# Peptides against a protein of PDB entry 5H65: the designs that were tried, part 28

Target 1, 294 residues: chain A of PDB entry 5H65
Amino acid sequence: QYLERTPLCAILKQKAPQQYRIRAKLRSYKPRRLFQSVKLHCPKCHLLQEVPHEGDLDIIFQDGATKTPDVKLQNTSLYDSKIWTTKNQKGRKVAVHFVKNNGILPLSNECLLLIEGGTLSEICKLSNKFNSVIPVRSGHEDLELLDLSAPFLIQGTIHHYGCKQCSSLRSIQNLNSLVDKTSWIPSSVAEALGIVPLQYVFVMTFTLDDGTGVLEAYLMDSDKFFQIPASEVLMDDDLQKSVDMIMDMFCPPGIKIDAYPWLECFIKSYNVTNGTDNQICYQIFDTTVAEDVI

## One batch from the design tools (peptide; aimed at target 1 K39 E50)

Design b2_p8_6_s4 (made by RFdiffusion4, then SolubleMPNN; from b2_p8_6, 4 letters changed)
Fold by OpenDDE base, seed 4:
Structure b2_p8_6_s4 (fold): chain B 294 residues (1-294), chain A 8 residues (1-8)
Amino acid sequence: as target 1 above (294 residues)
Amino acid sequence: SFDLAQVE
């Protein structure tokens, strides 16, 4: 659907909800730091939460590493297990369960590892060598996902998280429901384990100015706006630089707004009520970064 | 410590 450009001054006078196409300059944006703009969003309950920091994960996995793998849960039809005992004072045991495809171990680039008792460092090393890693723990009768506060699936440098609110975790043997045990699609894994996967999103507030008016617009986007996946940006310096370059282009430091490029985008207005107070807010949607070249 | 060589 095509929308004509509407000046901000006109938009500011109209009731919500409505959709607009605008051409404006990015006067400023928040947050200024990229890492602060990346959040996890649940598509079901719409809760926004912070991406866990390395320190957060360290704690979770360190705690998990204090638990001894249950021997009775090793070497099932689903997976072959190998156990290591670390050469430390406590002799920490680490279990790696190699998930089989129809009873056959896949190649390393297709193999899912279930890691029990591993540290973050060890898990990350394994995730870089193998296709997929799931941190697990020994349950009563089966392996279980370790903690939804940690990734339920790690593929390379990508950490997949699940919503604690919406997920109803099922045991690891439910992976048997997957016919294809080589690709390990995150959504399929999530479904099998009763996980509602969270989505990485850029969350930012843009102050837009077209010379007729100024408004703040909320940006929540996974991969369209920057054409860069929010799921990858935190782990990729080049992607981070790209985003920074884009933002610097639209909002160059030390330069007056008169010299800023024009940003074309779609915004939608919506009502927010707080008691008797009614406020109209704006959100950027269906927008890929596009600047006017003059 | 965990030895990846044992997994490879």
Scores: peptide ipSAE 0.022, ipTM 0.752, DockQ to the pose 0.014
OpenDDE base, seeds 1, 2, 3, 5: peptide ipSAE 0.000, 0.000, 0.000, 0.000; ipTM 0.355, 0.367, 0.355, 0.408

Design b2_p8_7 (made by RFdiffusion4)
Pose (drawn by RFdiffusion4):
Structure b2_p8_7 (pose): chain A 289 residues (1-273, 279-294), chain P 8 residues (1-8)
Amino acid sequence: QYLERTPLCAILKQKAPQQYRIRAKLRSYKPRRLFQSVKLHCPKCHLLQEVPHEGDLDIIFQDGATKTPDVKLQNTSLYDSKIWTTKNQKGRKVAVHFVKNNGILPLSNECLLLIEGGTLSEICKLSNKFNSVIPVRSGHEDLELLDLSAPFLIQGTIHHYGCKQCSSLRSIQNLNSLVDKTSWIPSSVAEALGIVPLQYVFVMTFTLDDGTGVLEAYLMDSDKFFQIPASEVLMDDDLQKSVDMIMDMFCPPGIKIDAYPWLECFIKSYNVTQICYQIFDTTVAEDVI
Amino acid sequence: STLSSSSY
């Protein structure tokens, strides 16, 4: 009834901060390599960070495998422990600690594992069969998180990371403070260990063109625009293909802008200290499947 | 949150 659209030339003449409903074509976008759009964002210090690569994580987990699990930290009231020996793996020993709920191990899909000396591949397999996995090491008096450079919790396809600057790391026994040992809410796990969780976000720069003007608008969201969770996409081939197809739909490589579909969206203007623009309250996924 | 710049 009252759906109207503001041309870009009219927006460029106005001061910030304001909000606009627009229709424009995606002339171009950054990043060209779409995997680089997935960033980690700390809600406390507002820093943006790269997600660690497989090679980065492999280094951490292999380095963890050189350390021997401490027998003194095995079989507590919090967890049962089991050590596996290995062959042809530089004498590696793997410790898996099964976390109990009121002195009883829960079902595997509710059971959290703590693991010393495991590989990324093994941790991912365990995450399929069990509720979740925390990479750990033998500290002086208690089990401790392996490294904040690695995920503090792997749950399903989501690798949860914490902020190195904002976190004050606590040892594993502090998991006793969790209300139960079956739900394993990532934010609750992070609070018990003194970790400030990072948030996954898609970060992209869109160049919008409606024929009256040109404008750069940022995309920064976790799951609204694509209806694909940023937290799952790096570990899910189908979700990656969906992002590829949506961006190929709005901005196909090689063909002209005349043939592109229109992008209906809101944008907000704001002062940085020059005026910048950012997409908000917008999804391409509701009308596109 | 808002962005002033980004790199890839």

Design b2_p8_7_s1 (made by RFdiffusion4, then SolubleMPNN; from b2_p8_7, 3 letters changed)
Fold by OpenDDE base, seed 4:
Structure b2_p8_7_s1 (fold): chain B 294 residues (1-294), chain A 8 residues (1-8)
Amino acid sequence: as target 1 above (294 residues)
Amino acid sequence: MFLSSVSY
């Protein structure tokens, strides 16, 4: 669909909802720090959550490591178990359960590990060597997901999170429902375990100025705007640099707005009602950073 | 659809 360019002053006078094409300068944006712009979004309840920090995960996994793996839950038809006892004063036990595909242990690059009692460091090391890792704990009759405050699935450096509100957790044996026990698609794992997966999103507020008016436009995007997945950016310095470079190009630090580039993008207006107060808000949509900017 | 720097 073709939208004609509309000046901000005209947009600001119009009722919502409407879609616009605009040409404006990015006067400013929030948050300024990239890590603060990456959130977890539930597609079902639409809650936004902070991505857990390393420190948060450390606590969760440390707490999990205080629990001893239940011997009765080891070596099932679904997985083979190996247990280590750490050579420290506390003698921490770590159980690693290797999920089998049709009774056969997959290659490391196809293998799902269930980790019980591991630290964040240990889990990360394993996730780098094996296809997938799920932090688990011993339940009454089966292994269970450790905590939805931690990743339900780790694949390399990617942490997959689930929504606490929308998820109804099922035990690990429900992974048996997966026909393919080699690829470990996050959505399939989530479905099997009763998890509503959260989506990584960039969340930013752009203050746009075209000389006729100023408006704030909301950006919520997973991978289209920057052509960089929000799910990967926090763990990749090069991707972070790329995003920073883009934003610096749009809103160069240390110079006046007169020298800023003119940007073309699409925004949509929508109504937000808080009691008796009706406010019109704006959101960027169907917009991708062009190659000439990269 | 695009966000592009049109001019400085």
Scores: peptide ipSAE 0.029, ipTM 0.735, DockQ to the pose 0.042
OpenDDE base, seeds 1, 2, 3, 5: peptide ipSAE 0.028, 0.025, 0.027, 0.024; ipTM 0.717, 0.671, 0.715, 0.675

Design b2_p8_7_s2 (made by RFdiffusion4, then SolubleMPNN; from b2_p8_7, 4 letters changed)
Fold by OpenDDE base, seed 1:
Structure b2_p8_7_s2 (fold): chain B 294 residues (1-294), chain A 8 residues (1-8)
Amino acid sequence: as target 1 above (294 residues)
Amino acid sequence: MFLSSVSF
């Protein structure tokens, strides 16, 4: 769409909701740390959640590891099970269930593992060797997802999370509904298990200044703004450096705002009601970082 | 690099 540029001073006087094209400088932004700007967003209930830290996951998996795999749930038509006993004082049992495709074990690079009783370290090691990993626990009649506070699916370094509020979990046997048990598309796995998958998003507040006025605009974006997936940035140092470089370019440290680059973007206004107070807020939309063309 | 308005 085409919108004429509107100065911030004019925007600040107008009622919401409206859409604007602006040209402004990024005076400042928050949070400053990239890690803090990456959140999980539910597309259904719109709840924002923190990405769990390694320490959080350690606790969850440690707790899960206190439970002994149920022998009655091993070796079904869906999966073949292998059990390991760790060489520690308590002899922790770890169950790995290899999901079969039409009764046949697929190749390692196509195989989904269901892991019961594994630590984060063990799970991560397995996820690096196999296509997909789901942390599970023994339920009453079937294996079940361990905890939505942990990833429901791990593929390589990517952790897929589900919404606790919107998900209605189904047992592992519902993976039978997937005809192709080799690709393990996260959305398909989620659907089969009754999970509403969360989306990684960048969440930032930009303070924009065009010389006529100053406003704060909210950025919530998955992969369009930076052209970098929020789902991958936390696990890739080069992507992190790229985002940092972009932000440093927009808001250079140690120089005056007069020397900052002008940014063109779309913002939309919207009303937020906090009790009796009505506030107009702004959000960046339909905007991407572009490389300079020589 | 710069910000550009793009309709998705």
Scores: peptide ipSAE 0.028, ipTM 0.699, DockQ to the pose 0.042
OpenDDE base, seeds 2, 3, 4, 5: peptide ipSAE 0.029, 0.020, 0.028, 0.023; ipTM 0.693, 0.644, 0.693, 0.688; seeds 2, 4 fail the geometry check

Design b2_p8_7_s3 (made by RFdiffusion4, then SolubleMPNN; from b2_p8_7, 4 letters changed)
Fold by OpenDDE base, seed 4:
Structure b2_p8_7_s3 (fold): chain B 294 residues (1-294), chain A 8 residues (1-8)
Amino acid sequence: as target 1 above (294 residues)
Amino acid sequence: MFLSSVTY
């Protein structure tokens, strides 16, 4: 589908919705800090929320660690349990439940761990060693997900979050419904547990200027624009550097806009109505940073 | 679809 280039001045005069191809300079963008641009998006209710910070997770897991694992919930057909008591004054108990595949413990790279009472540090260590980790708590009759404010699934450095509004949590034994208990696909885990997975997205506002006009275009993208997954960027310094380099290329610091590169991209206009007030907004779509830029 | 940059 070919779109002709349209100057911003012409676009600004047109009604929405429409799609455009533009050639413009990135005068500025917000937020300037990458970590602020990464959000969690619910595909169902479309709410955006912040990615929890380490400090947020620390609190959640510390709170969880105050609860003692229920002995009655250990060693089920689904998982084998191992309990540790920390050698400190508080005697914190940590339970790790190794989920079995058809009654057999899988290899570490295929194993799902359910961790109860673990700290963030401990959970991270386990997630780096084992395939998958779910923070859990003892419910009345079964293990349950600890908190949707924390990841429902951790795979390596990737934290998978669920939507509090859209999720209807089910107990851990519902993982029995999964035929494959080795790959632990996040969507499958989420489905089994009644979770609506959130999506990592880059959220930015680009101020575009082609010399004929200026408009702000919204960017919400998970992995296409930068060709970098938003889900991984926060945990990977190299990926962060890459994004920063791209943005610095588009909008060089300390340089006048006349020296900025021209960017070609697609934007769509749409109407936003607040009562009687109608505003036309713009969103970048179907645009990927070219390889020659990276 | 692509975003390309051109410097002059």
Scores: peptide ipSAE 0.027, ipTM 0.714, DockQ to the pose 0.040
OpenDDE base, seeds 1, 2, 3, 5: peptide ipSAE 0.026, 0.025, 0.025, 0.024; ipTM 0.705, 0.698, 0.697, 0.692

Design b2_p8_8 (made by RFdiffusion4)
Pose (drawn by RFdiffusion4):
Structure b2_p8_8 (pose): chain A 289 residues (1-273, 279-294), chain P 8 residues (1-8)
Amino acid sequence: QYLERTPLCAILKQKAPQQYRIRAKLRSYKPRRLFQSVKLHCPKCHLLQEVPHEGDLDIIFQDGATKTPDVKLQNTSLYDSKIWTTKNQKGRKVAVHFVKNNGILPLSNECLLLIEGGTLSEICKLSNKFNSVIPVRSGHEDLELLDLSAPFLIQGTIHHYGCKQCSSLRSIQNLNSLVDKTSWIPSSVAEALGIVPLQYVFVMTFTLDDGTGVLEAYLMDSDKFFQIPASEVLMDDDLQKSVDMIMDMFCPPGIKIDAYPWLECFIKSYNVTQICYQIFDTTVAEDVI
Amino acid sequence: EYPPLEVD
């Protein structure tokens, strides 16, 4: 009834901060390599970070495999422990600690594992069969998180990361403070270990064109715009294909802008200290499948 | 690298 759209030439003449409903074509976008759009964002210090690569994580986990699990930290009231020996793996030993709920191991889909000396591949397989996995190492007096450079919790396809600057790391026995040992809420796990969780976000720069003007608008969101979780997409091939197809739909490579579909959206202007623009309250996924 | 972006 009162759906009206503001041309871009009118927006460029106005001061910030304001909000606009617009319709424009996506002339171009960055990043051209879409996997680079997935960033980690700390809600406490507002720093943006890259997600560690497989090679980065392989280095951490292989380095973890050189250390011997300490027998003194095995079989507590918090967890049962099991050590596996290996062959042709530089004498590697793998420790898996099964976390108990009131002195009893829960079902595998509710059971959290702590693992010393495991590979990324093994941890990913364990994450399918069990509730979740925390990479750990034998500290002086207690088990401790392996490294904040690696995920503090792998749950399903989500690798949860914490902020190195904002976190004050606590040892594993502090998991006793969790209300139960079956729900394993990632934010609750992070609080118990003194970790400030990072948030996954899609970060992209859109060049919008409606024929009256041109404008650069940022995309920064976890799951609204695509209806694809940023937290799952790097570990899910189907969600990656969906992102590829949506961006190929709005901005196909090689063909002209005349043939592109329109992008209906809101944008908000703001002062940085020059005026910048950002997409908000917008989803392409509700009308596109 | 980025201005003060807000998460939607």

Design b2_p8_8_s1 (made by RFdiffusion4, then SolubleMPNN; from b2_p8_8 with V7I D8S)
Fold by OpenDDE base, seed 2:
Structure b2_p8_8_s1 (fold): chain B 294 residues (1-294), chain A 8 residues (1-8)
Amino acid sequence: as target 1 above (294 residues)
Amino acid sequence: EYPPLEIS
């Protein structure tokens, strides 16, 4: 898909939708904080959501921890259960269900834990030792996912989220449909549980200037533009630093735009209708930072 | 398939 370079002044005069290749400077961008630029996107309904804050998760798991695990749901063909009582005056019950692979308990690095009644801290602690963790609760007849406002799957430092709107949750026993109960691929887990997984995305607005005109284009990308996964950046200081360096290169602080580098990228225009108002918007697409830059 | 962002 080769496109001729088009000046911004010409683009601004054209109807949408169209695709363009441009050469421009990044005058400015927003949000300035990386944390604010990372969101969750549903590929089905296209809703953008904020990544839950730790405080939000604390509340969810604290609430879940007020419920006592149902004894009749422990120790099924799918999982072996162990119960811990916390060493506090309230004596919270925490159930950990170790998912078996064909009736056999996997090694810790391959094991999926279903955690019932754990706090965020406890869950995260366990996720550091075991391959995967799913926060669950006791349902009527089976364990169920605790809450889609919390991760449905935690693997290391990565929290996997599902779309509340598009998901139709199924009980934990549906994990039986997975032939491989060792790798615990997030998409497979999601499918088994009726979850539409959300995607981490960078969402940013670039103000582009090529000397002929100024144009705002937004970026929504998971891992191609920066060649850094949005799903990992919030938990990795080095990745955060890399993104910051890239943005500082495009838009150096403390200097005039005349000294900014030129960047070449693709943008597409599209129509947005709000009531009687029609507006043309622009989105960056099919663009990645050059390898020699990152 | 994403072409690289060229910077000059």
Scores: peptide ipSAE 0.033, ipTM 0.609, DockQ to the pose 0.047
OpenDDE base, seeds 1, 3, 4, 5: peptide ipSAE 0.031, 0.033, 0.032, 0.032; ipTM 0.607, 0.606, 0.610, 0.610

Design b2_p8_8_s2 (made by RFdiffusion4, then SolubleMPNN; from b2_p8_8, 3 letters changed)
Fold by OpenDDE base, seed 2:
Structure b2_p8_8_s2 (fold): chain B 294 residues (1-294), chain A 8 residues (1-8)
Amino acid sequence: as target 1 above (294 residues)
Amino acid sequence: ELPPLEIS
């Protein structure tokens, strides 16, 4: 929809909710560090969560590695199982279950692995060689997802997470409901296992100034604003540089705001009630950085 | 399709 440009001073006087087109300078933004701006968002309960760090995952997988794979759950119609024993003093056992498609093992680039007892390093190595990896544990009657605090699915360098609050986990045999056991689409895997997938999002606050007024606008976006997926940026140095370059262009360090570029974008106002306090907030929407800028 | 963020 077409919207006429509205000065910030006029916007600041109006009731919410409304949509605006603005022309303003980015005086400042927060957080300044990119890794702090990438969050996980639940589309159902709308909770924002931090992306787990390697250290967090190490602990989870280390704990999982203390459990011995149940031999009774190996080699089902769904998967073929292989067991490895580590050469360390503890003799840790790792089980890898290769999911079959109609009783046939797929090619490595189409194969889903279920891993018991693997470390983060081992899991990542396998995910680089095979199409997909799910960390699992031995349940009472079936393999189960290891922990929603860890990825429920790893594909290459992408970690897919689920919402602890909204998910009702189902056992691994529910993957049988998937007709296509080669592509392993994250949403399909999640649905089969009763997982509500979390979405990677950029979360930032922009302080916008057009000379008539100043307002803070919230940015929550997965892949539209920067034209860079939030799901990939943490694992790609070049993508990180690109985002940094964009932000440096909008808000160049070491110079005064008078020299900043003018930005045209859309913002929407909305009401926020916190107890007895009511305030109007603003969010950037339907805005993307132009390709010629990137 | 989203409108581009214009810089001037």
Scores: peptide ipSAE 0.031, ipTM 0.714, DockQ to the pose 0.045
OpenDDE base, seeds 1, 3, 4, 5: peptide ipSAE 0.027, 0.024, 0.025, 0.028; ipTM 0.692, 0.645, 0.547, 0.673

Design b2_p8_8_s3 (made by RFdiffusion4, then SolubleMPNN; from b2_p8_8, 4 letters changed)
Fold by OpenDDE base, seed 4:
Structure b2_p8_8_s3 (fold): chain B 294 residues (1-294), chain A 8 residues (1-8)
Amino acid sequence: as target 1 above (294 residues)
Amino acid sequence: SLPPLEIS
């Protein structure tokens, strides 16, 4: 729906909630580093979480690698298991469980691996070769997801995370409920395992200035604003460069704001209550960077 | 599709 431009000075005087079309310059934005702007968002409880760093995952998988795979959980109707023993002093055991589709091992490009005891590097190597990887551990009676602090599903370079608050984890055998054991759709895997998937989102604060006023507008978006998936940007240098280029275009470094481009976008106001204090906040919505900008 | 961000 069409909205006429409203100057920021007028917007700042109005009660929320309302929707506006604005024309303003991006005076500044935060965080400045793209990596810091990518978060995980739960669509159910709306919790925002940091994307785990490589170091965080290293710790989790190193801890998992100290556990010995339970022999009784190997080679079920759901998966065939292969065990590797490292040549170190401890003889670390790594189990890879190849999930079968109707009793048949699928091709590597459609195969789900359950990895038990692997390091991050080993898991990454396997995830680059096979369709999907789930880090697991031996539970009491079944394999279980290793840790929701780590990805519940890795597909290529994409790490899928689940919400610790909203998820009620179920054992790996619940993957049997999936009729199609070749596609491994993240949402289907999540549902089978009782996981509420987290969504990658760009989270940024734009300080907008149109000469009549200044306001901060919140950006929380997965893939519409930049036309770049937040889920892929952290693992793709080209995508990162694209986002950086966009932001540099909006807010070019080393020059005065007078030379900044004018941006037209939609913002919505909303009320935030902190005790007795009522604050009006603003969020960018229904706005996308034009494809030809990049 | 979302309306494009206009830059001038």
Scores: peptide ipSAE 0.167, ipTM 0.836, DockQ to the pose 0.044
OpenDDE base, seeds 1, 2, 3, 5: peptide ipSAE 0.032, 0.030, 0.014, 0.110; ipTM 0.718, 0.653, 0.603, 0.737

## One batch from the design tools (peptide; aimed at target 1 S108)

Design b2_p9_3 (made by RFdiffusion4)
Pose (drawn by RFdiffusion4):
Structure b2_p9_3 (pose): chain A 289 residues (1-273, 279-294), chain P 9 residues (1-9)
Amino acid sequence: QYLERTPLCAILKQKAPQQYRIRAKLRSYKPRRLFQSVKLHCPKCHLLQEVPHEGDLDIIFQDGATKTPDVKLQNTSLYDSKIWTTKNQKGRKVAVHFVKNNGILPLSNECLLLIEGGTLSEICKLSNKFNSVIPVRSGHEDLELLDLSAPFLIQGTIHHYGCKQCSSLRSIQNLNSLVDKTSWIPSSVAEALGIVPLQYVFVMTFTLDDGTGVLEAYLMDSDKFFQIPASEVLMDDDLQKSVDMIMDMFCPPGIKIDAYPWLECFIKSYNVTQICYQIFDTTVAEDVI
Amino acid sequence: LEELAGEII
């Protein structure tokens, strides 16, 4: 009834901060390599970070495999422990600690594992069969998180990361403070270990063109615009294909802008200290499947 | 649970 659209030339003449409903074509976008759009964002210090690569994580887990699990930290009231020996793996030993709920191990899909000396591949397989996995190491008096460079929790396809600057790391026994040992809410796990969780976000720069003007608008969201979770996409091939197809739909490589579909969206202007623009309250996924 | 984890480890 009252759906009207503001041309880009009219927006460029105005001061910030304001909000606009627009319709424009995606002339171009960055990043050209779409995997680089997935960033980690700290809600406390507002820093943006790269997600660690497989090679980065492999280094951490292999380095963890050189350390011997400490027998003194095995079989507590919090967890049962089991050590596996290996062959042809530089004498590696793997410790898996099964976390109990009131002195009883829960079902595998509710059971959290703590693991010393495991590989990324093994941790990912364990995450399918069990509720979740925390990479750990034998500290002086208690089990401790392996490294904040690695995920503090792997749950399903989500690798949860914490902020190195904002976190004040606590040892594993502090998991006793969790209300139960079956739900394993990632924010609750992070609070018990003194970790400030990072948030996954898609970060992209769109060049919008409606024929009246040209404008650069940022995309920064977790799951609204694509209806694809940024927290899951780096570990899910189907979700990656969906992001590829949506961006190929709005901005196909090689063909002209005349043939592109229109992008209906809101944008907000703001002062940085020059005026910048950002997409908000917008999804391409409701009308596109 | 140990047998299940042992299948991976």

Design b2_p9_3_s1 (made by RFdiffusion4, then SolubleMPNN; from b2_p9_3 with G6S)
Fold by OpenDDE base, seed 4:
Structure b2_p9_3_s1 (fold): chain B 294 residues (1-294), chain A 9 residues (1-9)
Amino acid sequence: as target 1 above (294 residues)
Amino acid sequence: LEELASEII
């Protein structure tokens, strides 16, 4: 959509909601650390939550490992089960369930694993050798998802999370509803299990200055702004470096703002009510900066 | 498949 460029001073005087095209300098941004800028967003309830740290996941999986797999839930039409006792001092029991496609075990690259009692390290290693891994626990009548505080699906290096508020979890046998039991598309898995998948998003506040005025604009974007998926950036050092380079380009440390490059972007205004106070806020939308940097 | 898993667990 074509919009004429509007100076910030004019925007600051207008009522919301409206859309604008602007050209401004990035005076500053928050948070400064990339890790703090990547969050999980629910598309239904719009809750923002932090991406769990490895330490948080370690605790969850450690707690899960205290539970003994139910022998009655082993070897169903959906999966073949194997139980290992680890050689560690605690003799931890780990159950791995290999999901079958029409009663046949698939190749490793097409195989979904359900795991009880696995550590984060084991799960991550498994996800690199198999198609995907779901951490599960023994329920009353079926396997169930372990905890929505942990990934519901790990595929390669990607951790897929679900919304605790919006999800109505269903038992693992609901995976039978999937026609394709080879690709294990995260959205399909989520749907089968009653999970509302969370989206990785970059969340930042930009202070923009075009010389006529200054405003703060909110950025919530999954993959368009940097042309880098928020879902991958935390697991890839090169992608992290790229984002940092982009931010340093627009907001170089130790340099005066007069020397900053111009950022062209779209912003939309919207009303926020906080008690009796009405505030106009701004959000960046439909903007890609990576193409302009080259 | 079991062998692959056993290498990790």
Scores: peptide ipSAE 0.573, ipTM 0.970, DockQ to the pose 0.891
OpenDDE base, seeds 1, 2, 3, 5: peptide ipSAE 0.571, 0.572, 0.572, 0.571; ipTM 0.970, 0.970, 0.970, 0.970

